# Peptides against a protein of PDB entry 5KEZ, part 167

Target 1, 320 residues: chain A of PDB entry 5KEZ
Amino acid sequence: NVAIYNPFRPWWERYQPVSYKLCTRSGNEDEFRNMVTRCNNVGVRIYVDAVINHMCGNAVSAGTSSTCGSYFNPGSRDFPAVPYSGWDFNDGKCKTGSGDIENYNDATQVRDCRLTGLLDLALEKDYVRSKIAEYMNHLIDIGVAGFRLDASKHMWPGDIKAILDKLHNLNSNWFPAGSKPFIYQEVIDLGGEPIKSSDYFGNGRVTEFKYGAKLGTVIRKWNGEKMSYLKNWGEGWGFVPSDRALVFVDNHDNQRGHGAGGASILTFWDARLYKMAVGFMLAHPYGFTRVMSSYRWPRQFQNGNDVNDWVGPPNNNGVI

## One batch from the design tools (peptide; made by RFdiffusion4, then SolubleMPNN)

Design b2_p20_8_s2 (from b2_p20_8, 12 letters changed)
Fold by OpenDDE base, seed 5:
Parts: C-alpha cells; sequence; structure tokens
Structure b2_p20_8_s2 (fold): chain B 320 residues (1-320), chain A 20 residues (1-20)
C-alpha cells in the first residue's frame, strides 16, 4: 500500500493498495505464511480483510513511496506490480463532474464512481476479476480460511460473484477436501438508501451495522430503551436473517465515530458498558459473532471530533 | 496534505450518511 507521512503512517493507508504483494508494515510474505501455518496447526483460522474495490487515491504522487517499494502512478492509473492500466478503472463509466460519488441515492454512482478519490476498479472486466482472484487464491494456497470483502457496497453483487466463482477450494493440508472459503461482506445498510444488504446474500454473510448501533442505544438506556426490549433481539428488530448476519459491537471505523451508529457505539473506552454488550452478544444465538481487539491512542477532541482518529496500532517510527 | 483531505472527506461521508 501507499506510505503516507502526513499524518504519519495512519491506519487507513492500509486501505490504499498499489499491489497485491504481501509486504506491509506488518511484515513480509514469509512471516505471514509462518503465522498462518502456526495458527492453523492449533485450530486458529485466518480471515483476510481483502481490499478489492479500489486502488490508492487519485491525487497521490507517483513514485515508489509504498510499503514494498513498488512503483505506481495514480495520474496515469499505472500499477505495474499487478499490472493495472487506465483500461482497468471506471473513469469513463462514472458520470459525475468530480469523478467521485456525489449522490448515495444513485446506486450507479455508489458502485461506478470513486469512493472519496480512491481509484475505482472496473470489476466488470474479466481481466480485473482474474487479477483479484489470483491474489485471493494465493492467500487460499497459503492456508487462509476466508475473507472480509472491504467496501462491498461499492461493488456490484454480480461482479463479486464472478470473482468468488474463480476461487479455489481451501488448502487440504488443514481443511477437508472441497471446503469453500468463508465470505463476509462489508455493507453498511441502515435504511434509506437504494443499495440493500439483501442484494449481497447470494455471495455470503453481510455485516449487520444495525446490531451495534441498536445495542449501544439499549445498553446506554437512551430514549427510554430497556434491556427487556431485547426479548425479540435479531430478526424481530428488523435485522437480516441470522444465517446471513455477521454481528459486532464495534469496528475500527465506528469506534472512531465514523458513522454506522455514531455516538451510540460502545467501545473499550466505556469498559463496563462494553463488557455488558459483548457479553450479551456472545450469549445470544443471533448471527455470526466478531469480537474487536483494539488499542488506546491519545484522543484529542476538537469541535466534537477526535483530531487523532488517524492513529494506528502501537509502532516504532512506523514499524509495527 | 491530499491524504488528510481525502480522509476527512471519508469521515464526513460516514458521519453524515450513516450516523442513524
Amino acid sequence: as target 1 above (320 residues)
Amino acid sequence: SWAEEQYNKYRERMINLYNK
């Protein structure tokens, strides 16, 4: 991914890829392979956060300022480490003046235009689908068990399916022959927009962001909410079917106040309430549960916003 | 920087659209 120095190596630089090389601040491919092997050998499975909707920002300077030193040129859409060229992006398909998503009530903009300047891949092209599948299959061969698909809302469900149809069975050294990768898709659907979580049920599970938002409101006793109201928790609260839901109390975005529940989201900063919420989630049968493991950072609020919300995991001058 | 600007736009989008 791109190496960003202002602010200094933020967490979100990880979501601006310039190649599919397993070479980042977290380590190299050999170290990753070693970790996956050690985990699999004791029954711990690995699921990769796959960023496949886009490459890096449109206005990032060309050069070799990346975690693996790979050259890239956003201006000419040149990513030779893949390789991608100008033919592999949706620049000509997006009809907005800025090239960015401007109206989230227009599903075509949401899927064909750039997410806040991030170069949008043309996932309708078999070439692009194949390059992504090769990346994911390499991870499958290493021994991962499945994937979180980042920014799935911004990809056409049919394009995702086409990529998934190219995936190999899981590595038979650790998984039964014929096993398929476990897929869950990040889709933010709190209602009011044309793109729905149900559009993606055919590809695997989806994130249910209503879960953390509503649970936070109840645990905080906002608006007169009571724990007794959780009697019909799950589908009774308008959530997606249990067998399609991946549920969580918080994630890396909304624990920083970045939408999808806002101030209602419970985090480790409110330790007592957070433990109550996580305990309830683990005890209740609805959905497939995900527990967050995060870290403290020096929060500094200005006008209601944390100016240090960019801070990533503990590191030594950028090295994790 | 450009990176900071884009991140701020992302944050603004998330807050405005999904803070429900």
Scores: peptide ipSAE 0.026, ipTM 0.655, DockQ to the pose 0.847
Fold by OpenDDE base, seed 1:
Structure b2_p20_8_s2 (fold): chain B 320 residues (1-320), chain A 20 residues (1-20)
Amino acid sequence: as target 1 above (320 residues)
Amino acid sequence: SWAEEQYNKYRERMINLYNK
């Protein structure tokens, strides 16, 4: 991914890829392979946060400032390490003046335009689908068990399906023959927009962002909410079907106050309430549960916003 | 709506992160 130095190596640079090489601040490919093997050998499975909707921001300077040293040029849409060129992006398909998503009530913009400047891949092209599938298959062959598909809301469900249809079975050294990768898709659907979580049910599970948002309001006792109202928690609250839901109290985005759910989201910063929320989630049968393991950073609030919400996880392993 | 407000805040913060 892009190496960003202002602010200094933020967590979110990881979501601006310039290649599909396995070189990140978390380690290199050999270290990753070793970790996957060790985990699989003791029954711990690995799924990868796969960023396949886009490459890096359109305004990032060209050069070799990346975690694996690969050259890239956002201005000309050149990513030779893949390779991608101007033919592989939705620049001509997006009809907004800025090239970015301007209206989230326009499903076509949401899927064909850039998410906050991130260069939008033309996933309708078989070439692009194949390059992504090759990346994911490399991970499957290493021994991962599945994927979180980042920014799935911004991809056409049919394009995702086309990619998934190219995937190998899981590695038979650790998984039963014919096993398929576990797929869950990040889709922010809080209601009020044309794109729905149900659009993606055919590809796998979907994140249910209403879960953490509403649970937070209940446990915080906002708006007169009571724990007793959780009697019909799940589908009774308008959430997606349990067998399609991936549920969580918080994630890396809304833990920093800039994800879906806003101020209602409970995090480790509110330890007592957070433990209550996580405990309830684990005890309740609705959805497939995910527990977050995060880190503390030096928060500094200005005008109600943490100016240090960019701080990434601790790193001193020498990976640039 | 409440949902729209929360998501708009998310969008705003995402834009701010990109522009830093």
Scores: peptide ipSAE 0.026, ipTM 0.675, DockQ to the pose 0.091; fails the geometry check
Fold by OpenDDE base, seed 3:
Structure b2_p20_8_s2 (fold): chain B 320 residues (1-320), chain A 20 residues (1-20)
Amino acid sequence: as target 1 above (320 residues)
Amino acid sequence: SWAEEQYNKYRERMINLYNK
């Protein structure tokens, strides 16, 4: 991914890829292989956050400022480490004046235009699908168990399916022969927008952001909410079917106030209430559960916003 | 920086869309 130095190596630089090489601030490919092997050998499975909707920002300067040293040129859409060229992006398909998503009530814009300037890959192209599949298959062959698909809301479900149809079975050294990768898709659907979580059920599980948002309001006792109201928690609260749901109390985005639920989201900053929420989630049978492991950073609030919400995990000069 | 600007735009979008 792009190495960003202003601010200094923020967490979100990981979501601006310039190649599919497995060399990042967390380590190189050999170290990753070693970690996956060691984890699998003790029954711990690895799921990769796959950023496949886009490459880096369109206004990032060309050069080799990346975690693997690969050259890239956003201006010309040149990513030779893949390789991608100008033919592999949706610049001509997006009809907005800016090239960015301007109306989130327009599903076509949400899928075909740039997410906040991030170069939008033409996932309808078999070439692009194949390059992504090659990346994911490399990970599968290493021994990962599945994937979180980042920004799935911004990809057409059919394009995702086409990529998934190219994927290998899981590595039989650790998984039963014929096992398929576990897929969960990041889709924010709180209602009121044209794109629905159900659009993605065919590809795998989806994130249920209503879960953390609603649970937060209940545990915080907002608006007269009571724990007893959780008697029909799950589908009874209008959530997606349990077998399609990936549930969580918080994630990296809404932990920083950057997503569904906003202030209602419980985090480690609210230690007691957070433990209650996580405990409830783990005790309740609804959905596939995900527990967040985060870190403390030096928060500085200005006008109600944390100006340091970019801060990544503890690191040694950018290396974790 | 441009990077920070894009980050802030993303943050603003997420807050505006999903914190209603």
Scores: peptide ipSAE 0.025, ipTM 0.644, DockQ to the pose 0.850
Fold by OpenDDE base, seed 2:
Structure b2_p20_8_s2 (fold): chain B 320 residues (1-320), chain A 20 residues (1-20)
Amino acid sequence: as target 1 above (320 residues)
Amino acid sequence: SWAEEQYNKYRERMINLYNK
């Protein structure tokens, strides 16, 4: 991915890829293989956060400032380490003046235009699908168990399916023969927009952002909400079917107060209430549960915003 | 930086989504 030095190596640089090479601040491919093997050998499975909707920002300076040293040129859409060229992006397909998503009520823009300047891959092209599949298959062959698909809302469900149809079965050294990768898709659907979580049910599980938002409201006792109302928690509250839901109290985005769920989201900063929420989530039979493991950072609020919300995990001068 | 600005725009989008 792109190496960002201002601010100094923020967490979000990881979501600006310039290649599919497995060399980042966390380590190289050999170290990753070693970790996957060690985890699998004790029954811990690995799921990769796969960023396949886009490459890096369109205005990032060209060069070799990346975690693996690969050259890239956003201006010319040149990513030779893949390789991608200008023909592999949706620049000509997006019809907005800026090239960015301008109207989130237009599903076509949401999927064909750039997410806040991030170069949008032409996932309709078999070449692009194949390059992504090769990346994911390499991970599968290493021994990962599945994937979180980042920014799935910004990809056509059919394009996602086309990629998934190219995937290998899981590595038989650790998984039963014929096992398929576990897929869950990040789709933010709190209502009010044309793209729905149900659009993606055919590809795998979907993140249910209503879960953390509503649970936070109840635990905080906002608007007269009571714990007793959680009796029919799940589908009874309008959430997606349990077998399609990936549920969580918070994630890395809304833990910083800028994601779906707003101020209702509970985090470790509210330790007592957070423990209640996580405990309830783990005890209640709805959805596939995900527990957050995070870290503290020196929050500094200015005008209601934490100016240090970019801070990544503890590191030694940029090395994780 | 430009990258940070784009991230901030993304965050604003997420906030707006919740506030609908």
Scores: peptide ipSAE 0.027, ipTM 0.664, DockQ to the pose 0.742; fails the geometry check

Design b2_p20_8_s3 (from b2_p20_8, 13 letters changed)
Fold by OpenDDE base, seed 5:
Structure b2_p20_8_s3 (fold): chain B 320 residues (1-320), chain A 20 residues (1-20)
Amino acid sequence: as target 1 above (320 residues)
Amino acid sequence: SWAEEQYKKYVDRMKKLYNE
């Protein structure tokens, strides 16, 4: 991915890929392969956060300032390490003046325009689908068990399906022959927008963001909410079907959220309430559960916003 | 910087998403 130095190596630089090489601040491919093997050997499975909607920001300077030293040129959409070129992006499809998503009530913008300047891949193209599938299949062959698909809301469900149809069965060294990768898709659907979580049910599970938001309000006793109201928790609260839900109390994004729903999110900063929420989640049968492991950073609030919410994991001058 | 601008856009998006 791109190395960002202002702010200094933020967490979100990880989501600006310039290649599909397994070479980042977390380590190289050999180290990753070693980890996957060791984990699988003791029954711990690995699920990769796959960034396949986009490449890096459109205004990043061309060069080799990336975690693996690969050359890239966002201005010309040149990513030779893949390779991608100007033919592989949705610049011509996006009709907004800025080239970015401007209206989230326009599903075509949400899927065909750039998410905050991130170069949007033309996932309708078989070439692009194949390059992504090659990346994911390489991981499958290494021994991963499945994927979180980042920014799924910004991809057409059919394009995702086309990629998934190209995937190999899981590595038979650790999984039963014919096993399929476990897929869960990050879709932020809190209502009020045309894109719905249900659009993605055919591809696998989806993140249920209403879960953490609503649980937070209940545990915090906001808006008159009571624990007793959780008696019909799950579908009774308007959540997606249990067999399609990936549930969590917080994630890296909403842990840094600034909206009303974001404020309700419980995190390790509120240790007692957070333990209550996580305990409830793990005890309740609704959905497939995910537990967060995060870190402390020097929060600095200005007008209700943490100006240091960019801070990444503990590091020594950028080295993790 | 460009990075700061993109970060700002990200924050704005998050605010919108979690206010609905």
Scores: peptide ipSAE 0.021, ipTM 0.407, DockQ to the pose 0.756; fails the geometry check
Fold by OpenDDE base, seed 2:
Structure b2_p20_8_s3 (fold): chain B 320 residues (1-320), chain A 20 residues (1-20)
Amino acid sequence: as target 1 above (320 residues)
Amino acid sequence: SWAEEQYKKYVDRMKKLYNE
């Protein structure tokens, strides 16, 4: 991914890839392989946060400022380490003046235009699909158990399916023969927009962002909400079917007030209420649960916004 | 035992997830 130095190595640089090389601030491919092996040997499975919707931001300077030193040029859409060229992006397909998503009520824009300047890959192309599949298959062959698909809302479900159809079965050294990778897709659907979580059910599980948002309002006792109202928690609250749901109290985005859920989201900053929420989630049978492991950072609020929301995990001069 | 039963349920659930 791109190496950002202003601010100094923010968490979000990881979501701006310039290659599919397993070479980042966390280590190299050999170290990753070693970790996966050690984890699998004790029954701990690894799921990769796969960024396949886009490459880095269009405004990032060209050069070799990346975690593995690979050259890239956002301006010319040149990513030779893959390789991608200008033919592999949706620049000509997006019809907005800016090239960015301008109207989230237009599903075509949401999927074909750039997410906040991030260069949007042409996932309709078999070449692009194959490059992504090769990346994911390499991980599968190493021994990962599955994937979180980042920014799935911004990809056509059919394109995702086409990629998934190219994937290998899981490594038989640790998984039963014929096992498929576990897929969960990040889709933000709180209602009111044309893209629905149900559009993606065919590809795997989806994130249920209503879960943390609604649970937060209940535990905070907002608007007269009561814990007793949770008696029909799950589908009764309008959530996706349990067998399609990946549930969580918070994630890295909404922990910082971004993405979905707003102020209702409970985090470790509200320790008592957060423990209640996580405890409830783990006790309740609805959905597949994900527990957040985060960190504290020096928050500095200005006009209601944390100006330090970019701060990544504790590190040693950029090395994690 | 109860523990064995719970483990079996877990394994079955995992099998379903990885064969979806």
Scores: peptide ipSAE 0.000, ipTM 0.299, DockQ to the pose 0.014
Fold by OpenDDE base, seed 4:
Structure b2_p20_8_s3 (fold): chain B 320 residues (1-320), chain A 20 residues (1-20)
Amino acid sequence: as target 1 above (320 residues)
Amino acid sequence: SWAEEQYKKYVDRMKKLYNE
């Protein structure tokens, strides 16, 4: 991915890929392979956060300022390490003046335009699908158990399906023969927008963001909410079907957010309430559970916003 | 910087989504 130095190596630089090389702040491919092997050998499975919707920001300077040193040129849409070229992006498909998503009530914009300047891959193209599948299959062959598909809301479900159809079975050294990768898709659906989580049920599980938001409200006793109201927790609260839901109390984004939804989110910063929420989540049968393992950073609030919300995990001069 | 601007946009998007 792109190496960002201002601010200094933020967590979100990881979501700006320039290649599919397994070479990042966390280590190289050999180290990753070693980790996967060691984890699998003790029954710990690895699920990769796969960033396949986009490459890096369109305004990033061309060069080799990347975690693996790969050259890239966002201006010309040139990512030779893949390789991708101008033919592999949705520049011509997006109809907005800026090239970015401008109206989230327009599903076509949400999927065909750039997410906050991130170069949007033309996932309708078999070439692009194949390159992504190749990347994911390499990981599968290494021994990962599945994937979180980042920014799934910004990809057409059919394109995702086409990629998934190209995936290998899991590595038989650790998984039963014929096992399929576990897929969960990041789709932020809190209502009010045309894209729905249900659009993605055919590809795998989806993130249920209403879970953490509503649970936070209940645990905080906001708006008169009571724990007793959780009797019909799950589908009874308007959540997606349990067998399609990946649930969590917080994630890296809403852990740093504010507002109605963001403010309700419980995090490790509120340890007591957070433990209550996580405990409830783990005890309740609804959905597939994900527990957040985060880190502390020097928060500095200005006007209700943490100006240091960019801070990444503990590192040694940028190396994790 | 550009990076800061992009992050700001990202954060704003998240705020929008979580406030719906």
Scores: peptide ipSAE 0.019, ipTM 0.400, DockQ to the pose 0.699
Fold by OpenDDE base, seed 1:
Structure b2_p20_8_s3 (fold): chain B 320 residues (1-320), chain A 20 residues (1-20)
Amino acid sequence: as target 1 above (320 residues)
Amino acid sequence: SWAEEQYKKYVDRMKKLYNE
């Protein structure tokens, strides 16, 4: 991915890919392979956060300032390490003046225009689908169990399905023959927009962002909410069907304050309440549960905002 | 609505983070 130095190597640089090489601040491919093997050998499965909607920001300077030294040129849409070219992006499809999403009530813009300047891949093209599938299949062959599909709201469900249809079965060294990768899709659906979580049910599970938001409100006793109201927790609260839901108390975005769910989101910063929420989540049968493992950073609030919400995970192993 | 407000905050935050 792009190496960002201002601020210094933020967490979100990982979501600006310039190649599909397993060569980042998280480690190299050998280290990743080793981890996957060791985890699988003790029954711990790995699910990769796959960034397949886009490449890096359109305003990033061209060059080799990337985690694996790969050359890239956002201006010309040149990503030779894949390779992608100008033919592989939705520049001509997006009809907004800026090239970015301007109206989230327009599903076409949400899917065909750039998410906050991130170069939007033309997932309708078989070539692009194949390159993504090759990336994911490489991971499957290494031994991962599945994927979180980042920014799924910004991809057409049919394009996602086309990619998924190209995927290998899971590695038979650790999984039963014929096993399919576990797929969950990040779709932020809090209501009010035309794109719905249900649009993606056919591809796999979907993140239920209402879960953490509402649970936080209840545990915080906001708006007169009571724990007893959790009697019909799940579908009874208007959440997606249990077998389509991936649930969580917090994620990396909303843990940092102003993500989906807002201030209601419970995090490790609210230790007691957070443990209550996580405990409840793990005890309740609704949805497929995900537990957050995070890190502390030096929070500094200015005008209600943490100016250090960019701080990435600690790195002291020499990987730059 | 509450939902709209939460999403708006999310979008604004993402714009800030991903725009260099």
Scores: peptide ipSAE 0.014, ipTM 0.415, DockQ to the pose 0.071

